# Peptides against a protein of PDB entry 4BOS, part 3

Target 1, 163 residues: chain A of PDB entry 4BOS
Amino acid sequence: PVLTRTVVPADNSCLFTSVYYVVEGGVLNPACAPEMRRLIAQIVASDPDFYSEAILGKTNQEYCDWIKRDDTWGGAIEISILSKFYQCEICVVDTQTVRIDRFGEDAGYTKRVLLIYDGIHYDPLQRNFPDPDTPPLTIFSSNDDIVLVQALELADEARRRRQ
Target 2, 163 residues: chain A of PDB entry 4BOS as posed
Amino acid sequence: PVLTRTVVPADNSALFTSVYYVVEGGVLNPACAPEMRRLIAQIVASDPDFYSEAILGKTNQEYCDWIKRDDTWGGAIEISILSKFYQCEICVVDTQTVRIDRFGEDAGYTKRVLLIYDGIHYDPLQRNFPDPDTPPLTIFSSNDDIVLVQALELADEARRRRQ

## One batch from the design tools (peptide; made by RFdiffusion4, then SolubleMPNN)

Design b1_p20_2_s3
Fold by OpenDDE base, seed 2:
Structure b1_p20_2_s3 (fold): chain B 163 residues (1-163), chain A 20 residues (1-20)
Amino acid sequence: as target 1 above (163 residues)
Amino acid sequence: SAAQAEAIARAAAAAAALAA
């Protein structure tokens, strides 16, 4: 079993494509972004008290209009929302720092998914198996800490290649 | 749905802290 990276397009929507890939079990669909952007905007608009200007960096309405643009980047806010929506921990391994940011870690989810991030681009991670007839795994047990170690190893290798 | 969105909008404090 090897943890590997699937490179998705760098089209401003890599976060959404990557999340969709892992939560849907390895489905690459670069066209998923518009609907996911709309979903996030809907969730944000539904709770203006929580999603305040202090959290969003702009008014609730401004954020909703902004995130629905096809050229704006998703980040921690969007990951947090998607973690709760899909009821899974989203683990992002950063190749610049070789650290994992865990979103939803305190929510008690039984599942986790993994992304790899280099500061400007997100890609999904999956576990490949020796048996070619066994499809890659993208949804892991939240108790599977081996996959986190493997993610850190991937990040460390990526960092070394750039230095 | 709107109802689902409302339920999901109330994120955990830890998630909100990381988002900020």
Scores: peptide ipSAE 0.025, ipTM 0.647, DockQ to the pose 0.029
Fold by OpenDDE base, seed 5:
Structure b1_p20_2_s3 (fold): chain B 163 residues (1-163), chain A 20 residues (1-20)
Amino acid sequence: as target 1 above (163 residues)
Amino acid sequence: SAAQAEAIARAAAAAAALAA
């Protein structure tokens, strides 16, 4: 089994495309972003006490209008919301630092998905199997630490290629 | 839906952890 990266379009919605890919078991749908942006805006608007200006860096309403644009990037806030929505850990391996940021790790989820991030772009990760009849795996056990090691190895290799 | 969004936002067992 090998952990591999699927390159998604760099169209400012790569986070949403990548999350959709992994939580849906490997379905690439670049058109998923508008509705995911709307979903996030709806969740943020529903809890202005938590999603305050201190958290958002702008007013709740300004954020909701902003995230629904087709050219704005998702980040930690959006990942946190999507982790909660899909009830899974979202693990982001950073190729710049070779670190994994784990979202939802304290929520008790039994499943995790993995993304790779280079500072300006997100891509989904999947486990491929030697048997061609076995489809790639995108949803892992939250106890599967091997996949985290493999993600770090993948990130380290990417970092070395840039040096 | 709005109702679903509200339920998700207040779910105690699914805390949002922000990482920078």
Scores: peptide ipSAE 0.024, ipTM 0.629, DockQ to the pose 0.027
Fold by OpenDDE base, seed 3:
Structure b1_p20_2_s3 (fold): chain B 163 residues (1-163), chain A 20 residues (1-20)
Amino acid sequence: as target 1 above (163 residues)
Amino acid sequence: SAAQAEAIARAAAAAAALAA
């Protein structure tokens, strides 16, 4: 089995598209972003005590309005929220540093999904199998550390190729 | 779900940190 990258559209919603892809088992749906933005906004709005200005960098209401725009970018807070919502660890492999940022690592989730990030774009990662009849895997065991090694190797190669 | 809602809600301070 080989870990591979599925290139999603290079738009402002690549994070949402990538997360949706991996948590839904490999479904590419670039149109998922508006609903996911609203989901995040709803979650943030539901707990203004936790999602304070100190956490958001802006007021709760301002953030909710901002994230629902179709031209704004998701980041760490959005990944954290999505990790909690989907009850899985989200591992982001950075091609610039060849490091993995793990979201939800201390939550005790049994599942993990992987994204690859180059500083301005997110793509989902999947495991392909030799048997063509076996669909790619996007949801891994949180104990599968081999996939993390493979992700680092993929990121290292991407860095060398300046991809 | 209710379980997801609780998981998303505020937890311990240690769990509040965002990865960077």
Scores: peptide ipSAE 0.023, ipTM 0.635, DockQ to the pose 0.025
Fold by OpenDDE base, seed 1:
Structure b1_p20_2_s3 (fold): chain B 163 residues (1-163), chain A 20 residues (1-20)
Amino acid sequence: as target 1 above (163 residues)
Amino acid sequence: SAAQAEAIARAAAAAAALAA
């Protein structure tokens, strides 16, 4: 298959590892999480008016302390922030629903990256090439709708394997 | 970067994504 999943460690930081992988062109670095957590916290702290308790579910300061822990999980708010920071659409294909949640789709970004999510774990997606010397592609054109179809197919396959 | 700062300032889009 052209689009494939790279399984990252099922630690508490799989979202950060997965995002880092795709935005850096296929670099697997599970140690990236602490810096990414700090980045998120810094962004949240910088705008307490927007990142309110209503958005965060806790005070701004409490969230910043929470997200910087090594055992807390990132989710939609972190993906939204990272989409803005990296200036790319982040597309998350959900294997439970076989749907794609698109973050940053209205921002006019020219690039998109893809993750696969099963409800508790994130993995990055990549396009593989037959030429062994050509590295996998992780950053796609925001006009590349074929990759979204392929992601849905991958999610459907995963769903069927669970049946 | 300037682009990143501008993107972070676009708060409304993030809120909509969270609700989805």
Scores: peptide ipSAE 0.025, ipTM 0.648, DockQ to the pose 0.027

## One batch from the design tools (peptide; made by RFdiffusion4, then SolubleMPNN)

Design b1_p21_1_s4
Fold by OpenDDE base, seed 4:
Structure b1_p21_1_s4 (fold): chain B 163 residues (1-163), chain A 21 residues (1-21)
Amino acid sequence: as target 1 above (163 residues)
Amino acid sequence: MAAELAAQRAAADAAAAAAAA
């Protein structure tokens, strides 16, 4: 089994496309972003005490309007929200630092999904199997630490390609 | 770089650390 990257479009919505891909078991749907942006806005709007200006960098309403634009990028706030919404740990391997940022790590989720991030773009990760009839795996056990090692190896290889 | 691009979010953000917890 090999951990591999599926390149999604760089259309400002790569985070949403990538998350959708992994949580839906490998479904590539670049048109998923508008609904996911609306979902983020709904959740942010539902808890203005938690999603304060200190967290958002702007008023709650301004953030909701901002994230619903088709040309704005999601980040840690969106990943955190999506982790809670989909009830899974979202692990982001950063190719710039060769580190994994784990979202939802203390929530007790039994599943984890993986993204790869280079500072300006997100892509989903999947495990490919030798048997061509076995579809790739995108949802892993939260106890599968081998996949995290494989993600770091993949990030290190990506970094070497850019140096 | 346009101001809008500079305002884009990264995977890890110190300001969003509390939201990730």
Scores: peptide ipSAE 0.038, ipTM 0.709, DockQ to the pose 0.056
Fold by OpenDDE base, seed 2:
Structure b1_p21_1_s4 (fold): chain B 163 residues (1-163), chain A 21 residues (1-21)
Amino acid sequence: as target 1 above (163 residues)
Amino acid sequence: MAAELAAQRAAADAAAAAAAA
């Protein structure tokens, strides 16, 4: 089995598209972003004490309005929220640093999903199998550390290609 | 992607990292 990257559109909603892809088992749906943005805004609005200005960098209300825009980028805050919502560890391999940032790593989730990030774009990762009748895997065991090694290898290869 | 949008995301990431630290 080989870990591979599925390139999603660079339409300012690549994070949401990528997360949706992996948590839904490999469904590419760029139109998912508006609802995911609304979901995040709803979660943030529901707990203004936790999602404070200190965390959001802006008021709770301002953030909710901001994230629901079609052209605003998701980042670590949104990944953290989505990790909690989907009850899975979200691992982001960074091609610039060849490191993995883990979200939800201390929550005791049994599942993990992987994204690859280059500083301005997110893509989902999946495991392809030799058997063409076996669909790619996007949801891994949180004990599967081999997939993390494979992700780092992909990131290193990507970095080398840019140098 | 626009540089301004990249800056928005970078700022959000930094804020989240700071809050989580």
Scores: peptide ipSAE 0.038, ipTM 0.708, DockQ to the pose 0.068
Fold by OpenDDE base, seed 5:
Structure b1_p21_1_s4 (fold): chain B 163 residues (1-163), chain A 21 residues (1-21)
Amino acid sequence: as target 1 above (163 residues)
Amino acid sequence: MAAELAAQRAAADAAAAAAAA
């Protein structure tokens, strides 16, 4: 089994496309972003005490209007919200630093999904199997630390190719 | 008047937020 990267469009919604891909078991749907943006805006609007200007960098209302645009980028705030919504750990391996940032790691989720990030773009990760009848796996056990090692190896290889 | 385009948030915000958490 090999961990591989699926390149999604660099259309400002790569985070949403990538998350949707992994949580839905490998479904590429670039059209998923508008509804995911609305979902995030709804959650943020529902808790203005937590999602304050200190967290958002702008007023709650301004953020909600901003994230619903089709050309604005998601980041840590959106990943955290999506982790809670889908009840899974979201692990982001960074090709620049060769480290993994884990979102939801203290929540006790039984599942984890993986993204790869290069500083400006997110892509989903999947495990491919030699048996062609076995579909790629995108949802892993939160106890599967081997997949994290494989993700680091993939990121390290990507980093070396840029040298 | 041209609408003011919102500045893009760097994807690196993920790492920064994780480090601060």
Scores: peptide ipSAE 0.034, ipTM 0.681, DockQ to the pose 0.050
Fold by OpenDDE base, seed 3:
Structure b1_p21_1_s4 (fold): chain B 163 residues (1-163), chain A 21 residues (1-21)
Amino acid sequence: as target 1 above (163 residues)
Amino acid sequence: MAAELAAQRAAADAAAAAAAA
């Protein structure tokens, strides 16, 4: 089994497309972004005491309007929210630093998904199997540390190739 | 991608991740 990257469109919504891909078991749907942006805005709006200006960097209302734009990028805050919503650890391997940032690692989730990030783009990762009848795996056990090693190797190779 | 400066966000931020936990 080999960990591979599925390239999604660079349309400002690659984070949302990538997350949707991995949490839905490998479904590529570039049209998922508007609803995912709305989902995040709903969650943020529902708890203005927690999602304060100190956390958001802007008012709760301003953030909700901003994230729902079709040309704004998600980041750590959005990944954290999506991790909580989908009840899984989201691991982001960075090709520039060859490091993995783990979101939701202390929540006790039994599952993890993986993204690869180069500073300006997110893509989903999947495990492919030799048997063509076995579909790629995008949801891993949170105890599967081998997949993290494979992700680091993939990122290191990407860095060497300057991607 | 063609996001404006204010719209760009990084994947990793330990402080932000902790705050949003």
Scores: peptide ipSAE 0.038, ipTM 0.721, DockQ to the pose 0.056

Design b1_p21_5_s1
Fold by OpenDDE base, seed 1:
Structure b1_p21_5_s1 (fold): chain B 163 residues (1-163), chain A 21 residues (1-21)
Amino acid sequence: as target 1 above (163 residues)
Amino acid sequence: SELEAQRAALEEKKLAAAAAA
């Protein structure tokens, strides 16, 4: 099995597209972002005490309106929210630093998904199998350390290629 | 989503276990 990168469109919604891809088992849907943005906004709106201005950098309502725009970027806050929503660890391997940021690592989730990040763009990662009839895997066990090693290898390779 | 479905299934199992306890 080999971990591979699926390149999603380099638009303002690459994070959402990437997350959707991995949580759906490998479905590329470039039109998924509006719904995911609304999902995040709904979650944020549901808990204004937790999702405070201190966390959001703006008022709860302002954030909700902002994130629902089609031209605003998702980042760590959104990843954290999506991790909590999907009840999975979201691991982001950074090609610039060759390190993995693990969101939800202390929540006791049994599943993890992986993204690759270059400082600007997010892409999803998937495991391909030698059997061509076996579909790629995007949802891994949170105990699968091999996939994390493979992600680091991909990031290191990308860094060496100046990707 | 697949992940949501898995989570939902797990929650249903927990509820069933709680009801059986």
Scores: peptide ipSAE 0.030, ipTM 0.515, DockQ to the pose 0.015
Fold by OpenDDE base, seed 3:
Structure b1_p21_5_s1 (fold): chain B 163 residues (1-163), chain A 21 residues (1-21)
Amino acid sequence: as target 1 above (163 residues)
Amino acid sequence: SELEAQRAALEEKKLAAAAAA
C-alpha cells in the first residue's frame, strides 16, 4: 500500500474540497465549498459562547459572514471545527517543515484523515492498494501510525522536489 | 458522509448488544 496525493483545484476553497474528499471516502467535488462554508458558519453561530471573539479573532457574526465568502481561505480554526463535526482526527502534513499538525488528537476519535499542505494549498491523501480492484482508502484508524510515517515521507519527497 | 455512516453503524451495534443483554 502506498500513500498518494490527489490534486484538487487551486482555488480559494481547496481546504473544504480536500476535507470533503477524505471524509466522503474519496469523492472529488470542487463544488462542495459553499455548503461546507455554510456548515462551518452554522456551527459557529450555534455556540457563540464557545466560538467567542477570543477564539475567532472577530465577532461571531463577523466570522460567519467572512467564512461564507467565496474568496476567503480556511485554516486551523476551520479544520478544528470540521474535526469536531465529523468526529475524526484531521492530520495535516506540511511539505515546507515536514511536520504533521494533528487536529482532534486528544478527543478520543477512532478515525483519522490526512491532508497535505504546501503553505498555500491543501490536497487530500489516500492509500492505494496493489490490487487494482480495491478502491483507495481515505479514512484510517487513529492508531494507524504507519500512515503518518508515510505522510512524512511523502512531504519530504515533495520538499526535495520543491513542491 | 462515509465517516458518519461508520459511526452510526457502530452506535447501532452497541444499542443492539445492550438490548440483547
Scores: peptide ipSAE 0.030, ipTM 0.513, DockQ to the pose 0.013
Fold by OpenDDE base, seed 5:
Structure b1_p21_5_s1 (fold): chain B 163 residues (1-163), chain A 21 residues (1-21)
Amino acid sequence: as target 1 above (163 residues)
Amino acid sequence: SELEAQRAALEEKKLAAAAAA
Protein backbone atom coordinates (compact mmCIF):
# COMPACT_ATOMS: atom_id res chain seq x y z
CA PRO B 1 0.00 0.00 0.00
CA VAL B 2 0.96 3.61 -0.42
CA LEU B 3 0.55 4.16 3.31
CA THR B 4 3.38 2.50 5.20
CA ARG B 5 4.81 2.36 8.69
CA THR B 6 8.31 3.15 9.82
CA VAL B 7 9.25 0.85 12.66
CA VAL B 8 10.72 2.81 15.54
CA PRO B 9 12.56 1.23 18.46
CA ALA B 10 10.37 -0.87 20.71
CA ASP B 11 11.39 1.09 23.78
CA ASN B 12 9.33 2.91 26.36
CA SER B 13 9.43 6.07 24.25
CA CYS B 14 7.94 4.78 21.00
CA LEU B 15 4.97 7.15 21.25
CA PHE B 16 7.19 10.20 21.48
CA THR B 17 9.49 8.99 18.72
CA SER B 18 6.49 8.30 16.50
CA VAL B 19 4.86 11.66 17.11
CA TYR B 20 8.13 13.46 16.52
CA TYR B 21 8.56 11.57 13.26
CA VAL B 22 5.21 12.57 11.80
CA VAL B 23 5.16 16.19 12.97
CA GLU B 24 8.70 16.74 11.70
CA GLY B 25 7.84 15.44 8.25
CA GLY B 26 9.51 12.08 8.56
CA VAL B 27 12.52 12.58 10.79
CA LEU B 28 13.50 9.59 12.88
CA ASN B 29 15.05 10.77 16.11
CA PRO B 30 14.99 8.23 18.94
CA ALA B 31 16.74 10.78 21.14
CA CYS B 32 13.76 13.16 21.07
CA ALA B 33 11.95 11.54 23.99
CA PRO B 34 13.57 13.34 26.94
CA GLU B 35 12.65 16.75 25.59
CA MET B 36 9.13 15.67 24.67
CA ARG B 37 8.63 14.15 28.09
CA ARG B 38 9.72 17.42 29.63
CA LEU B 39 7.31 19.29 27.37
CA ILE B 40 4.44 17.10 28.56
CA ALA B 41 5.44 17.64 32.16
CA GLN B 42 5.60 21.40 31.66
CA ILE B 43 2.13 21.50 30.15
CA VAL B 44 0.67 19.31 32.88
CA ALA B 45 2.34 21.34 35.60
CA SER B 46 0.98 24.56 34.12
CA ASP B 47 -2.65 23.52 34.62
CA PRO B 48 -3.08 21.58 37.85
CA ASP B 49 -6.79 22.37 37.92
CA PHE B 50 -7.45 20.44 34.74
CA TYR B 51 -4.70 17.86 35.10
CA SER B 52 -5.95 16.65 38.45
CA GLU B 53 -5.52 13.34 40.22
CA ALA B 54 -8.79 12.25 38.65
CA ILE B 55 -7.28 12.68 35.19
CA LEU B 56 -3.72 11.61 35.94
CA GLY B 57 -4.27 8.83 38.45
CA LYS B 58 -1.68 10.47 40.67
CA THR B 59 -0.87 13.96 41.88
CA ASN B 60 0.17 16.52 39.32
CA GLN B 61 3.69 16.63 40.69
CA GLU B 62 3.97 12.85 40.86
CA TYR B 63 2.86 12.56 37.25
CA CYS B 64 5.36 15.14 36.09
CA ASP B 65 8.18 13.30 37.79
CA TRP B 66 6.88 10.00 36.46
CA ILE B 67 6.50 10.98 32.80
CA LYS B 68 10.01 12.42 32.74
CA ARG B 69 11.46 9.00 33.52
CA ASP B 70 12.92 7.22 30.51
CA ASP B 71 11.15 3.96 31.35
CA THR B 72 7.52 5.13 31.54
CA TRP B 73 5.02 4.93 28.71
CA GLY B 74 2.98 7.62 27.08
CA GLY B 75 -0.64 7.06 26.19
CA ALA B 76 -3.93 8.81 25.59
CA ILE B 77 -3.19 11.68 27.96
CA GLU B 78 0.08 12.43 26.23
CA ILE B 79 -1.45 12.09 22.76
CA SER B 80 -4.19 14.52 23.70
CA ILE B 81 -1.66 17.00 25.01
CA LEU B 82 0.54 16.68 21.94
CA SER B 83 -2.45 17.08 19.64
CA LYS B 84 -3.26 20.37 21.31
CA PHE B 85 0.35 21.47 21.41
CA TYR B 86 1.00 20.82 17.73
CA GLN B 87 -2.51 21.95 16.76
CA CYS B 88 -3.19 18.85 14.72
CA GLU B 89 -5.44 15.84 14.82
CA ILE B 90 -3.61 12.70 15.87
CA CYS B 91 -5.22 9.56 14.47
CA VAL B 92 -4.22 6.25 15.99
CA VAL B 93 -5.18 3.11 14.10
CA ASP B 94 -5.36 0.04 16.31
CA THR B 95 -4.31 -3.23 14.68
CA GLN B 96 -6.14 -5.30 17.27
CA THR B 97 -9.55 -3.74 16.66
CA VAL B 98 -9.03 -2.18 13.21
CA ARG B 99 -10.43 1.08 14.49
CA ILE B 100 -9.13 4.62 14.53
CA ASP B 101 -9.04 6.73 17.65
CA ARG B 102 -8.99 10.39 16.72
CA PHE B 103 -7.52 12.92 19.10
CA GLY B 104 -8.39 16.55 18.49
CA GLU B 105 -11.13 15.75 16.00
CA ASP B 106 -13.44 18.41 17.43
CA ALA B 107 -10.83 21.15 17.66
CA GLY B 108 -11.07 22.31 14.06
CA TYR B 109 -7.47 21.54 13.12
CA THR B 110 -6.67 21.55 9.42
CA LYS B 111 -3.94 18.91 9.64
CA ARG B 112 -3.76 15.33 10.82
CA VAL B 113 -0.99 12.84 11.48
CA LEU B 114 -1.28 9.09 11.85
CA LEU B 115 0.13 6.46 14.16
CA ILE B 116 -0.37 2.72 14.22
CA TYR B 117 -0.76 0.94 17.55
CA ASP B 118 -0.72 -2.79 18.29
CA GLY B 119 -1.56 -2.63 21.97
CA ILE B 120 1.98 -2.26 23.22
CA HIS B 121 3.85 -0.31 20.53
CA TYR B 122 3.38 2.85 18.47
CA ASP B 123 4.79 3.43 14.98
CA PRO B 124 4.40 6.40 12.65
CA LEU B 125 2.60 6.19 9.32
CA GLN B 126 3.59 7.87 6.07
CA ARG B 127 2.31 8.05 2.52
CA ASN B 128 4.82 6.95 -0.08
CA PHE B 129 4.73 8.19 -3.64
CA PRO B 130 5.64 6.39 -6.87
CA ASP B 131 8.30 8.96 -7.64
CA PRO B 132 11.29 7.98 -5.50
CA ASP B 133 12.44 11.59 -5.51
CA THR B 134 9.26 12.70 -3.78
CA PRO B 135 9.66 12.35 -0.03
CA PRO B 136 6.97 10.57 1.98
CA LEU B 137 4.15 12.62 3.41
CA THR B 138 3.39 12.47 7.13
CA ILE B 139 1.15 15.53 7.55
CA PHE B 140 -2.24 15.26 5.89
CA SER B 141 -5.27 17.44 5.46
CA SER B 142 -7.90 16.83 8.10
CA ASN B 143 -10.27 16.45 5.16
CA ASP B 144 -8.22 13.61 3.67
CA ASP B 145 -10.35 10.64 4.62
CA ILE B 146 -8.61 8.45 2.06
CA VAL B 147 -5.60 8.23 4.33
CA LEU B 148 -7.87 6.99 7.11
CA VAL B 149 -9.19 4.27 4.83
CA GLN B 150 -5.64 3.33 3.94
CA ALA B 151 -4.76 3.20 7.62
CA LEU B 152 -7.67 0.85 8.27
CA GLU B 153 -6.55 -1.34 5.39
CA LEU B 154 -3.03 -1.42 6.76
CA ALA B 155 -4.30 -2.35 10.20
CA ASP B 156 -6.60 -5.02 8.82
CA GLU B 157 -3.74 -6.56 6.89
CA ALA B 158 -1.58 -6.55 9.99
CA ARG B 159 -4.36 -8.21 11.97
CA ARG B 160 -4.86 -10.92 9.36
CA ARG B 161 -1.16 -11.68 9.27
CA ARG B 162 -0.99 -12.14 13.04
CA GLN B 163 -4.18 -14.16 13.50
CA SER A 1 8.94 21.53 13.20
CA GLU A 2 7.46 20.87 9.80
CA LEU A 3 3.98 21.03 11.26
CA GLU A 4 4.73 24.27 13.07
CA ALA A 5 6.07 25.76 9.87
CA GLN A 6 2.94 24.82 7.96
CA ARG A 7 0.74 26.25 10.68
CA ALA A 8 2.73 29.45 10.81
CA ALA A 9 2.40 29.87 7.07
CA LEU A 10 -1.34 29.38 7.28
CA GLU A 11 -1.70 31.88 10.09
CA GLU A 12 0.37 34.39 8.16
CA LYS A 13 -1.99 34.04 5.22
CA LYS A 14 -4.96 34.60 7.49
CA LEU A 15 -3.44 37.76 8.89
CA ALA A 16 -2.61 39.02 5.43
CA ALA A 17 -6.12 38.34 4.21
CA ALA A 18 -7.62 40.07 7.22
CA ALA A 19 -5.41 43.10 6.70
CA ALA A 20 -6.35 43.28 3.04
CA ALA A 21 -10.06 43.02 3.72
Scores: peptide ipSAE 0.025, ipTM 0.476, DockQ to the pose 0.014
Fold by OpenDDE base, seed 4:
Structure b1_p21_5_s1 (fold): chain B 163 residues (1-163), chain A 21 residues (1-21)
Amino acid sequence: as target 1 above (163 residues)
Amino acid sequence: SELEAQRAALEEKKLAAAAAA
């Protein structure tokens, strides 16, 4: 099995497209972004005590309006929210540092998904199998640390290509 | 989503096991 990257459009919504891809088992749908943004806004609005101005950097309402814009980028806070929503660990491997940021690692989730990040753009990761009739895997066991090693190797290779 | 479905299936299994115990 080989861990591979699927390049999604760089349309300001790459994080949402990437998350949708991995949680849906490998479905590429760039049109998912508006609904994903709305989902996040709804979650934030539902808990103003937790999602405070101190956490959001703006008022709860301001954040909800901001994240629903089609030109605002998702980041760590959105990943954290999506991790909680989907009840999975979201692991982001950074090609600039060759390190993995794990979101939801202390929550006891049984599943993990993986993204690759270059400092600006997010892409989803998937495991391809030798058997062409076996579909790629995007949802892994949270005990599968081998996939994390494979992600680091993939990121390291990406970094070398840019040098 | 597939992930949501997997989560739901797991919770359903837990509930079934608890009810049978």
Scores: peptide ipSAE 0.030, ipTM 0.503, DockQ to the pose 0.014

Design b1_p21_5_s4
Fold by OpenDDE base, seed 3:
Structure b1_p21_5_s4 (fold): chain B 163 residues (1-163), chain A 21 residues (1-21)
Amino acid sequence: as target 1 above (163 residues)
Amino acid sequence: SALAAQRAALEAEKLAAAAAA
């Protein structure tokens, strides 16, 4: 099995497209972003005590309005929220540093999904199988550390290509 | 998918909670 990258559109919503891809088992839907932005806004609005100005960097209402814009970028806050919502660990391998940032790692989730990040753009990762009739896997066991090694290898290759 | 099902369940729960409020 080989871990590969699926390139999603380089728009302001690449994080949402990438997350949607992996949690839906490999469905590329660039039109998913508006709904996912609304989902995040709804979650944030539902818990103003936790999602405070201190956490968000802006008022709860300001954040909700901001994240629903189609030209604002998702980041760590959104990944954390999506991890909690989908009840899975979200692992982001960074091609600039060749390191993995794990979201939800201490929540006890049984599943993990993987994204690759180059400092600007997010893409989803998938495991391809030699059997052509077996679809790629995007949802892994949280105990599968081999996929993390493969993600690091993929990131290292990407880093070398940029130098 | 399992995660999609989880999403649907959570959304339904939130909707039910809002209706009961």
Scores: peptide ipSAE 0.032, ipTM 0.629, DockQ to the pose 0.020
Fold by OpenDDE base, seed 1:
Structure b1_p21_5_s4 (fold): chain B 163 residues (1-163), chain A 21 residues (1-21)
Amino acid sequence: as target 1 above (163 residues)
Amino acid sequence: SALAAQRAALEAEKLAAAAAA
């Protein structure tokens, strides 16, 4: 099996599209962003004490309004929230540093999903199988360290090719 | 998928909590 990258549209919602892809088992839906933005806003709004201005960099209400815009980009805060919501580790391999940032790593989740990040754009990762009738896998065991190694290799290759 | 099911369950819980509040 080989870990590969699925390039999603390079729009302001690439994080949401990528997360949706992996948590839904490989479903590419570029139109998923509005719902996911609202989901995040709802979660943030539900706990203004936890999602404080110190965490958000803006007031709770301002963040909720901001993230629901169609032209704002998701980042670490959104990944953390989505990890908690989907109850899975979200592992982001960075092609610039060839490092993996793990979100939800200490939550005891049994599943992990992987994204690749180049500093601005997110893409989902999946494991392809030799059997064409076996669909790609996007949800891995949180004990699967092989997939993390493969992700690092993929990121290293991307860095060398400046991709 | 398992995560899709998890999302559905959590979303339902959130909506129920909001409705009860």
Scores: peptide ipSAE 0.032, ipTM 0.651, DockQ to the pose 0.022
Fold by OpenDDE base, seed 2:
Structure b1_p21_5_s4 (fold): chain B 163 residues (1-163), chain A 21 residues (1-21)
Amino acid sequence: as target 1 above (163 residues)
Amino acid sequence: SALAAQRAALEAEKLAAAAAA
């Protein structure tokens, strides 16, 4: 089995497309962003005490309006929210630093999904199997540390190739 | 879809919590 990268469109919504891809088991849907943005806004609006200005960097309402725009980029805050929503670890391997940022690692989730990030773009990761009849895997066990090693190797190779 | 299923589960939990409060 080999961990591979699926390149999603380099638009303002690559994070949402990538997360949707992995949590849906490998479904590429670049049109998912508006719904994902609305979902995040709904979650944030539902708990203004937790999602405070200190967390958001702006008022709760301002953030909700901001994240729903088609041209705003998702980041760590959105990943954290999506981790909680999907009840899974979201592990982001950074090709610039060759490090993994783990979201939801202390929550005791049994599932783990992986993204690769180059500083401006997110892509989803999947495990391909030698048997062509076995579909790629995007949802891993939170105990699967081998996939994290493979992600680091993939990121290191990407860095070397400037990809 | 996984997203739709997760939304339904989350909404059900919210409704249950509200009813129990």
Scores: peptide ipSAE 0.031, ipTM 0.608, DockQ to the pose 0.018
Fold by OpenDDE base, seed 4:
Parts: C-alpha cells; sequence; structure tokens
Structure b1_p21_5_s4 (fold): chain B 163 residues (1-163), chain A 21 residues (1-21)
C-alpha cells in the first residue's frame, strides 16, 4: 500500500475541499466549500466565549462574516473545528518542515484523516492498494502510526522534488 | 462514509436540540 496525494483545485477553498474528500472516503467535490464555510461560521457564532477576539483576531461576528467569503482561507481554526465536528483526528503534514501537526489528538477519536500542506495549499492524502478494484482508503485508525510515517516520507519526497 | 454519517447525526442532534428549546 502506498500513500498518495490527490491534487485539488488551487482555489481559496482547498482546505474545505481536502477535508471533504477524506471524510467522504475519497469524493472530490470542489462545490462543498460554501456549506462548510457556513458550518464554521455557525459553530463560531454558537460559542462567542470560546471563540473570542483573542482566538479569532477579530470579533466573533466579523470572523463569521469573513470565513463565509469565497476568497478567504481556512486554517488551524477551521481544522480544529472540523476535527471536533467530524469527530476525527486531522493530521496535517507540512512539506516545508516535514512535520505533522495533529488536530484533535487529545480528544480520544478512533479515526484520523490526513492532509498535506505546503504553506498555502492543502491536498488530501489517501492509501492506494495493489488491487485496482479496491478503493483507496482515506480514513485511518487513530492508532495507525505507520500512516504518519508514510506521510512524513511523502512530505520528504515532495520537499526533495520541490513539490 | 462513517464520518459523513457522523456529520448527519450531529446535524440531526442540533436540530432536535433547537426544537426542544
Amino acid sequence: as target 1 above (163 residues)
Amino acid sequence: SALAAQRAALEAEKLAAAAAA
């Protein structure tokens, strides 16, 4: 089995598209972003005490309006929220540093999904199998540390190839 | 997918909570 990258469109919503891809088992749907942005805004708005200006860098209302724009970028806040919402660990391997940031790692989730990040763009990761009729795997056990090693190897290769 | 199902369940829970409030 080989861990591979699926390149999603380089639009402002690559994070949302990538997350959707992995949590849906490998479905590419670039049109998912507006709904996911609305979901983020709804969750942020629902807890202004937690999602404070200190966390958001702007007022709660301003952030909600901001993230719903089609030209704004999702980041760590969105990943954290989506991890909680989907009840899964989201692991992001960074090709610049060859390090993995784990979101939801202390929540006790049984599943993890993986993204690859180059400093601006997110793509989803999947495990391919030798049998072409076996669909790729995008949802892994949170105990599967091998997939994290594979992600690091993939990131290191990407770095060497300047991907 | 399992995670898609989880999303649906959570959304249903939110709607139920709102209706009960």
Scores: peptide ipSAE 0.033, ipTM 0.634, DockQ to the pose 0.020

